Peptides against a protein of PDB entry 4HTP. Designs and how they scored, part 85

Target 1, 231 residues: chain A of PDB entry 4HTP
Amino acid sequence: SQTVASHVPFADLCSTLERIQKSKGRAEKIRHFREFLDSWRKFHDALHKNHKDVTDSFYPAMRLILPQLERERMAYGIKETMLAKLYIELLNLPRDGKDALKLLNYRTPTGTHGDAGDFAMIAYFVLKPRCLQKGSLTIQQVNDLLDSIASNNSAKRKDLIKKSLLQLITQSSALEQKWLIRMIIKDLKLGVSQQTIFSVFHNDAAELHNVTTDLEKVCRQLHDPSVGLSD

## One batch from the design tools (peptide; made by RFdiffusion4, then SolubleMPNN)

Design b2_p16_6_s3 (from b2_p16_6, 9 letters changed)
Fold by OpenDDE base, seed 5:
Structure b2_p16_6_s3 (fold): chain B 231 residues (1-231), chain A 16 residues (1-16)
Amino acid sequence: as target 1 above (231 residues)
Amino acid sequence: SISERFEKLIAEIEAL
């Protein structure tokens, strides 16, 4: 069955997240999230106009926005050091070069930008002059690749993990990779709380999540913002 | 804008 996530470029989610992060104040951050969400719901209605009983929901996007609440996908087994080594290899960076050392020593303050400890930002600046300007992945494809990584981690298939990571990297812009890294590490640094995200999504979302701890169920049951939990 | 990009996607599926 067709899903909204199979049509929406991952780049559009990343651009939204970037706008949220750069926005000053809660109201502006909420505006950017709401614009994406409303557009998603409108597309859902158009895509499923002849099919009222579908399981499709905002879940594919929500699980990337709130990766710390992920319960379906198992652990990736990926840390910053692994990604650093992978990038050095893939980009053929000199091991003793400035960029390789930045990736490996991302926790050490380098310069005035205050990006110390944020591996995703360090990676972004290294990748920007070296990678595609526009990615080609949909949200569905990103989730499929992340599912593959988690499954192969459980199966201890390191070669297949590397294959999926390479596919993600080679088909993504520097900006998309910055956000992908943050999704994998489960720290988006948006400057908005989980409660705010739920409140914008649906008035009853926080309550339902507190009871069920099931993000997919929350997204499915509360897909329509006008239909409450008690309705 | 995000809304404009989604409108393009909607137009594409409605044309099919």
Scores: peptide ipSAE 0.530, ipTM 0.930, DockQ to the pose 0.757
Fold by OpenDDE base, seed 2:
Structure b2_p16_6_s3 (fold): chain B 231 residues (1-231), chain A 16 residues (1-16)
Amino acid sequence: as target 1 above (231 residues)
Amino acid sequence: SISERFEKLIAEIEAL
């Protein structure tokens, strides 16, 4: 069956995350997340109008927003150094050039942006003048590719990992890649706590997650904000 | 806005 994630562009999630990150106050950060969530739920209701017993939920987005809570997908086996080398190759950057060195030495950037240790930000500035302006991937497609990466990592198929990464990269804007990198590294730097995300999602979400440690169950069982755990 | 983008998506599926 069709899912909400199969319709929602990954770019829209990234745009929301960017707004959250740029917001200074907790309330403003929450507002941006709530707007995305409410829109998602509304779309869900429209998409599944005639199907009441669907398993579709916010999970495809939530697992990207809280990647540190991912338990279904195994380890990617991807580090910043691997991504740096991949970008150098893909973008045909001179190995001894400034941009290549920035990617490889991301922990000690000499630039004016103060992005020390944030590989995703370093990558963003390298990518911005070199990649497409608008990505084409849906949230579902991103998750499928990430599943492929994890599976191939388990199978020790480095060539197929590279293939999936290239597909992600070539179909994503610089901004989308910034957030994709952070999802893979499992550090979004949103400035909001896990508890805040859960509390906005559903009043019982934190409790259910504490018991089950299953993000999908949390998203599925608490899909409707008006229906509690005990209902 | 994100809401407007989702409204467009909703309109697309309702038109099918």
Scores: peptide ipSAE 0.517, ipTM 0.928, DockQ to the pose 0.757
Fold by OpenDDE base, seed 4:
Structure b2_p16_6_s3 (fold): chain B 231 residues (1-231), chain A 16 residues (1-16)
Amino acid sequence: as target 1 above (231 residues)
Amino acid sequence: SISERFEKLIAEIEAL
């Protein structure tokens, strides 16, 4: 089906997240999120101008921004160690080399960037000189691949998990992979609370989520910021 | 900007 997520590059979401993370103040963080959200809604209106009652919503993006609230997709079964090993293999890194060891020992401070314990940042710097400069995935494609990973994890098909991960990795820039890793690990480190994200999305979002715990329902029912729960 | 990028996407849809 035609969705906003099928048109929006994953890179654009990642760029937004990067801006949010780099912003120092709450207000600036909110501004970046709001800009993305408002643009999304505007595109939604344009895309669906002749179609009423569509189920399309901000959900495909929201579930990547708040991955800890994911309830539809089952667990990925992916940890930092698995990703480290995958990258070592994919990039053909010497096992005893500096970069391989950085990935495997990501919790140990080894660099000047203060990225100790942040696997995604460590991976980013390893990937930056080695991977594509521009990714090609849409938000929908990313979600499809993540769905595949979760499904295959449930089915205990590790080989197919690897296949989907490789597809994600090979079609993503280093920056996109940084954020993808954080989405998979479910820790974006944006520096803005869940409550703030909901508040920006819709005034009633936090309340509806507290009752339903259904992120898709929240995004769908509160798609229009001017239409409240009581309407 | 993000807004500009989405405007391009909108333009693409409207051109179809």
Scores: peptide ipSAE 0.526, ipTM 0.929, DockQ to the pose 0.750
Fold by OpenDDE base, seed 3:
Structure b2_p16_6_s3 (fold): chain B 231 residues (1-231), chain A 16 residues (1-16)
Amino acid sequence: as target 1 above (231 residues)
Amino acid sequence: SISERFEKLIAEIEAL
């Protein structure tokens, strides 16, 4: 069946996240998130106009925005060092070269950007001149690939993990990869709290999540901002 | 804007 996530480019989510991160105040951050969310809901209504009682919801996006609350898929088994090595291989970077060393030693300040300790930002600057300018993945496809990674990690299939990672990387821009890395590592650095995200999504979202710890249930039950838990 | 991009997507599905 058709889902909103199967239509929305991953690039659009990443652009929204980038705007949120760059915004100085809480109000501006909220505005960017709300714009994306409202647009998503509007698209949902259009897509499912003739189909009532669908299970489709904001969940595919929410689980990428709040990856630390993911409970459906298992652990990826991926750390910064693994990604660094993968990028060095994929980009054919000299192992003793400046860019390879930046990726491997991302905790040490090496540049003027002050990005020490933020692997995703270090990777972004290495990738920007070397990868696609525009990605081709939808949010659905990103989640499918992440599901594959988690499943194969559980099955100890390292070769298949690498295959899925390569697909993610080769079909993504530098900006998209920055955010993808942060999703995998589960630290988006948005500058807005989980509680704020929930409050913007639905007034009852934080409460329902506190009880169920289930993001999908939160997104499904509270899909309509005008329908509360008591309804 | 993101809203404009979504409007384009809506238009595409409504045209089918």
Scores: peptide ipSAE 0.527, ipTM 0.930, DockQ to the pose 0.762

Design b2_p16_6_s4 (from b2_p16_6, 8 letters changed)
Fold by OpenDDE base, seed 2:
Structure b2_p16_6_s4 (fold): chain B 231 residues (1-231), chain A 16 residues (1-16)
Amino acid sequence: as target 1 above (231 residues)
Amino acid sequence: SIEERFEELIEEIEKQ
């Protein structure tokens, strides 16, 4: 079936997240999230104009925005060290070179950016001069690849995990990869709380999530901001 | 803007 996520570029989510992160005030951060969410809902209505009772919702985006609340997808089994090694291989970086060492020793300040401990930022600066300017993946495709990674991790298929990671990396810009890394590591550093994200999504979202711990259910049942839990 | 990009997406699906 058709989904909003199958049409929305992953780049658009990443650009929104970037704006949220760079915004200084809570109000501005909320505005950027709201603009994306409202646009998503509008597109949903247009896409499903002739179809009632669809299961499509904001869930494909929400699970990437709040990756720590993911419960459907199993563990990726991916850490920063694995990604560092993958990038060194993929980019053919000299093992004793500056960029390889930055990735491997991301916890130690080696540069002028002050991004020590933030692997995604370290990776971004390494990737920026080396990656495609524009990615080609939709949100649906990103989720499909992440599903593949989780499934193959469970099945102990390391080769297939690498394949899916390579597909993600080769079809993403440096900015998209920065956010993808943060999604995989489950730390977006947006500067807004989970509670704030839920409150913007729907007034009853936090409550429903506290009861169900089911992010998809929250997104589906509270798709309409005007319809509450008791309605 | 993000709104404009989504409007373009809407236009695209309406042409189909």
Scores: peptide ipSAE 0.535, ipTM 0.929, DockQ to the pose 0.726
Fold by OpenDDE base, seed 3:
Structure b2_p16_6_s4 (fold): chain B 231 residues (1-231), chain A 16 residues (1-16)
Amino acid sequence: as target 1 above (231 residues)
Amino acid sequence: SIEERFEELIEEIEKQ
């Protein structure tokens, strides 16, 4: 079935997240999120204009924005060290080279960027001169690949995990990979609280999530900002 | 803008 997520480039979500992160004030962060959300809802209405009873919602994006609240997808089994080794292999980085050491020792401050402890930022700078300028993945394709990783982790199929990771990496820009890493590690560092994200999405979202702990249910039931829980 | 990007996507699906 056609979904909004099958049409929206993952790059557009990443650009929005980047704008949110770079914004200093809460109001500006909220504005960027609201612009993306409102555009998503408008596209949903256009896509489903002849089909009112659809299960499609903001969930595919929301689960990437709030990855710590993911309950449907099992654990990835991926840590920074695994990603570092994968990048060293994939990019054919010299093991004793500066870039390989940066990835492996990401917790140690390298004097140029105050990004100590942020593996995603370190990876970004290594990837920027080496990867595609523009990615080709939609939000749905990213979620499908992440589902594959989680499923194969549960099945202990390391080779298939690597295959899906390679597909994500080779079809993504440096900026997209920065955000993919943060989604996998479940720390986006947006500088805006979960409560704020929910409040912008829907006035009743925080309450419904607190009761159900079901992010998909929250996105589906509260898809329309004008329709409350009691309606 | 992100809004303009989504408008382009809407135009694409309406042409189909």
Scores: peptide ipSAE 0.587, ipTM 0.940, DockQ to the pose 0.735
Fold by OpenDDE base, seed 1:
Structure b2_p16_6_s4 (fold): chain B 231 residues (1-231), chain A 16 residues (1-16)
Amino acid sequence: as target 1 above (231 residues)
Amino acid sequence: SIEERFEELIEEIEKQ
């Protein structure tokens, strides 16, 4: 069955996240998230116009926006060091070169940007002059690849993990990779709380999540902002 | 804008 996530480019989510991150005020951050969410809901209505009983929801996006609440897929087994090594290999960076050292020593960066401890930002600047300007992945495809990574991690198939990561990387812009890294590491640094995200999504979202701890259920049951838990 | 992007996506599915 068709899902909204199968149509929405991952780039569009990333651009929204970037806008949220760059916004200084809470209100502006909320606005950007709301605009994406409302657009998603409108697209959902259009896509499923003739199908009232669908399980499709905002969940595919929400699980990327709130990756710390992911309960469906198991751990990726991926850390910054592994990603650093992967990028060094993929980009054929000299091991003792400036960019390789930036990635490996991301906690104490030497440079003009001052992004100490933010691996994703360091990676972004290394990738920016080397990667595609626009990625080709949908949100669904990203989730499928992440599912593959988690599954292969559970199965201790390191080679297949690398393969899936390479598929993500080679089909993503530098900006998309910045956000993908943050999703994998589960730290988006948006500057908005989980509570704020839930409150914008639905008035009852935080409550339902507190009870169920099921992000998909929250997204499905509270898909319509006008329909509450008691309805 | 993101709204415009989604509008384009809607138009694409309506053409199919």
Scores: peptide ipSAE 0.594, ipTM 0.942, DockQ to the pose 0.711
Fold by OpenDDE base, seed 4:
Structure b2_p16_6_s4 (fold): chain B 231 residues (1-231), chain A 16 residues (1-16)
Amino acid sequence: as target 1 above (231 residues)
Amino acid sequence: SIEERFEELIEEIEKQ
């Protein structure tokens, strides 16, 4: 079945997240999220115009925006050190070179951008001159690949994990990879709280999530901002 | 803008 996520480029989500992160005020951060959400809902209505009661929802995006609340997908088993080693290999970086050392020692200030402790930002600057300018993945494709990674982690198939990661990386811009890394590590650093995200999504979202701890249910049941839990 | 991007996507699916 057709989903909104199968049409929306992952790049558009990443651009939204980038705008949110760069925004200083809470109100501006909220505005960027709301614009994406409202556009998503509008597209949903257009896509499903002739199909009522679809199960499609904002969930594919929400689980990437709030990855720490993911309960459907199992653990990736991926840490910064693994990603560092992967990038060194993939980009054929000299092990003792500046960029390799930046990735491996991401917790230590390098004096360039003040990104100490933020692996994704360090990776971004290493990747920017080396990666494609535009990615080709949809949100659905990203989620499919992440599902594969989690499944293969559970099965202890490291080779297949690497394969899926390579597919993600080779089809993503540096900016998209920055956000993908943050999604995998489950720390987006948006500067906006979970409560704020839920409140913008739906007035009852926080309450429903507190009871169910199920992001998909929250997104599905509260897809329409005008329809409450008691409706 | 994001709105414009989604409008383009809507137009694309309506042409199919």
Scores: peptide ipSAE 0.578, ipTM 0.938, DockQ to the pose 0.719

Design b2_p16_7_s1 (from b2_p16_7, 8 letters changed)
Fold by OpenDDE base, seed 4:
Structure b2_p16_7_s1 (fold): chain B 231 residues (1-231), chain A 16 residues (1-16)
Amino acid sequence: as target 1 above (231 residues)
Amino acid sequence: MSEFEKRVEELIKELE
């Protein structure tokens, strides 16, 4: 079916997340998220102008912004160490080289950028001079690939997991990969709380999520910010 | 307008 996510580049979400992360104040962080959300809703209205009662919602983006709340997709089975090894292989990094060691020992301070403990940031700087400048994936495509990873993890098909990861990586910029890594590891480090994200999305979002624990239902039922839970 | 907002406007136009 036609969805907003099939039209929105993953790069745009990543750019928004980057702006949120870099913003110092809560108000500024909220503004960046609100702008993205409002634009999404506007596109939704245009896309579905002649189709009532669609199931399409902000869910494809929300589940990437709040990956800790993912309940539909099973576990990826991917950790930082696995990604480190994958990048070393993919980028043909010398195993005893500086960049390989940075990835493998990401918890140890390197003195380069102060990114100790943040694997995604370390990966970003390794990837930046080696990857495409612009990615080509939509949010829908990212979610499809992540679904594949989760499904194959459940089936213990490591080869297919690697295949899907490679598709993600080879079609993504360094910045997009930074955020993709954080989505997979389920730690975005945005500096804004889950409650704040929900409050910006809809006044009743936190309440509905607390009851249902279903992020898709929250996004679908509360798609319109002017329509309350009781309506 | 953010770059994303601008892109959304363009995408909407493409749907017309």
Scores: peptide ipSAE 0.398, ipTM 0.903, DockQ to the pose 0.825
Fold by OpenDDE base, seed 3:
Structure b2_p16_7_s1 (fold): chain B 231 residues (1-231), chain A 16 residues (1-16)
Amino acid sequence: as target 1 above (231 residues)
Amino acid sequence: MSEFEKRVEELIKELE
């Protein structure tokens, strides 16, 4: 079945998130999110022009933007230390080298960027000169791989977890990996509240989420911004 | 217009 998420590059979501993060004012942050959402809805209408009552919605993107509200996918079982070790291995970084130590001791201020405690930013700077391959994943593919990681974590299949992580990493740019890490750790640091995200998505979104705690239901039922809960 | 917006317009044209 065709979905919007199967057509949207993960890079486009990451670029939007980067713009939101770099924006200083609330209004500018909201504008960037709204523009992405409006474009998504426009594509949805075109893609499903001849098919009514589809289950496709903004959910594939929303669950990556608000990863702390994820309820469908089980825990990843992935922490910063695991990712650090994986990157050291994958990039063949010297164990006692500066970059390896930065990843392992990400909480200690070691650089001029002031990124202490932000593993994703530290990883970004390590990856930037080393990631030559352009990102090729769609939002759907990213979610599929994340589903695989969660499922295999539940099944205690460490080797399969690593396999899926490697697929994510090797098919992503440094910038995409920065945001992917933040999605996995469930802290995007956008500088905009959950309430604001919901308010931009739909006027009734916060209320419906408070009652159902079901992000997919929120995205499906409130897909049309002009149709309310009581309609 | 963002790169995403441009891509969406292109994709819509491909669907027509």
Scores: peptide ipSAE 0.453, ipTM 0.915, DockQ to the pose 0.818
Fold by OpenDDE base, seed 2:
Parts: structure tokens; sequence; C-alpha cells
Structure b2_p16_7_s1 (fold): chain B 231 residues (1-231), chain A 16 residues (1-16)
């Protein structure tokens, strides 16, 4: 069946996350998230107008926004050092060159941006002049590729992990890759708490998650903001 | 209105 995630470009999620990160105040951060969520729900209603009891929900996006709460996928087995080496290879960067060293030594302050320790930001600046301006992946496709990575990590199929990573990288802009990296490493640096995200999503979301620890269940059961747990 | 919001409106129209 069709899902909202299969229609929403990953770029749109990344743009929203970028807006949230750049916002200074809590209220503005909340506004950006709310606007994205409301648009998602509106599209859901239109897409599923003639279909009742669909399993489709905000879960495909939520699991990327709150990657620390991921329970369906197993571990990716991907660290910054692996990504650094992959980028060096993919971009054919000289191993002793400035950009390669930035990626490998991402924890060491080297620039004026203060990005030390933030691999995603370092990668962004290396990628920006070298990659696509606009990506082509949907949220569904990103999740499918991430599922593949997790599955192949469990199966110890390193070659297939690399294949899926290459698909993600080659079909994504620098900005999208910045956020992909943060999703994989599970540190988005949005500046808003999990509680805030849940409270904006639904008044009962935090409570339901505390009981079930199931992000998909939270998204499905509380898809309608006007329908509570007790209704 | 964000670019995403605009795109969603367009997508909705395509589904009608």
Amino acid sequence: as target 1 above (231 residues)
Amino acid sequence: MSEFEKRVEELIKELE
C-alpha cells in the first residue's frame, strides 16, 4: 500500500531539521516541527481518504527524528571512522590531503567553524562543493536503505553495507548527508528534547512511549492529534 | 509557507 513516506522527499525532512537547528528559541523550533507534522498529517488524510484503518503513520519520519528511540532496526555498525574512510575512497581524496585529514581527525579543532567533534558538519563542508545540489531519495527509500544496512550488519555482510551506503551518499546532497550521518550516529543536535517532540506530536505521546517504548505504536495510535488514548 | 508545505499542497492536488 502507498505511504506518505514514499511521497515525501528526504530533502524536505532535512530542510525542516536544518530550520529547527538554526532556530534560536524553543518556540521557533517547535513551530518548524509542528508545521512539518501538520503538513504530513494533511497529506496522510488526502492519500488515505478512501481507506480506513491504514497502518501508515508518522513513524517513518519520527524514527529518523528520534533515532535514539529506534528499536526495530538492529545496530548499523557504522562509526565516524568508517564513514571517513568511505568518503575518502568515494571522493578520491588524497589520504594525506587536508580534507581527508579533516574527516579522519574530526575531533581535533582544525577550522574556524568550531565543528570539532561534529563529524557531520565536517563532512558537510567537504561534500558541499563535490556532491549533488538536490537529492532524489524519499523518506521511505532512506528507511529501506537503513534497514538494509542494519540487516547486513547483523549478517556481517560488509560489502552489502557499503553498497547501501553508497546509494545513500550518491543520491543525496551535502545537507542531506549531514543529516543522514547524524541519524546514523544518533545525534541530531536539534536543541529540543524528546519530551518536546512528543508533546508537539500528541499530548499523550510521552505517556504512551513511557509505557510501550514502541515508537511505531505511538505514531499509529496517536496519529490523530484530536483523539486521545482514553477515547 | 515552507517549501515542504508547498510541495505537500501540490502532491495533494495531484491526488485529487
Scores: peptide ipSAE 0.442, ipTM 0.909, DockQ to the pose 0.804
Fold by OpenDDE base, seed 1:
Structure b2_p16_7_s1 (fold): chain B 231 residues (1-231), chain A 16 residues (1-16)
Amino acid sequence: as target 1 above (231 residues)
Amino acid sequence: MSEFEKRVEELIKELE
């Protein structure tokens, strides 16, 4: 079935997240998110113009923006150390080299960027000169691969987890990988609260989520910002 | 207009 997520490049979400992160003020952060959301809704309306009762919603994006609220997908079983080792292998980094050590010792300040403790940022700088400038994955494809990782983790298929991770990595820019890592680790560091994200999405979103704890339900029921819970 | 907004406009046009 046609979904907005199948048409939206993951790069566009990442660029939006990057703008939000770089914005200094709350108002500017909100503006960037709102613009993305409004564009998403506009595309939704166009895509589904002739179709009633679609289940498509902002959920595919929202679950990446608020990964800590993910309940459908099981645990990935992926930590920074695993990713570090994977990158060292994939990029053929010398094990005793500067970049490998940066990834492995990401908690220790080793560089001028002040990114100690932020694995995603460290990975970004290692990846930037070594990977594609533009990724090719849609939001749907990213979610599909993440689903695969979670399923294979549950099934204890480490080789298949690695395969899916490699697919994500090889088809993503450094910037996209930075955000992908943060999504997997479930810490986006956007500088805006969950409450703010919900508030921008819909006035009743926080309330509905508090009751249902179902992010997809929140996104579907409150897809239209003009239609409230009581309507 | 963001790159995403521009892309959305293009995508919408393709759907017409």
Scores: peptide ipSAE 0.453, ipTM 0.914, DockQ to the pose 0.790

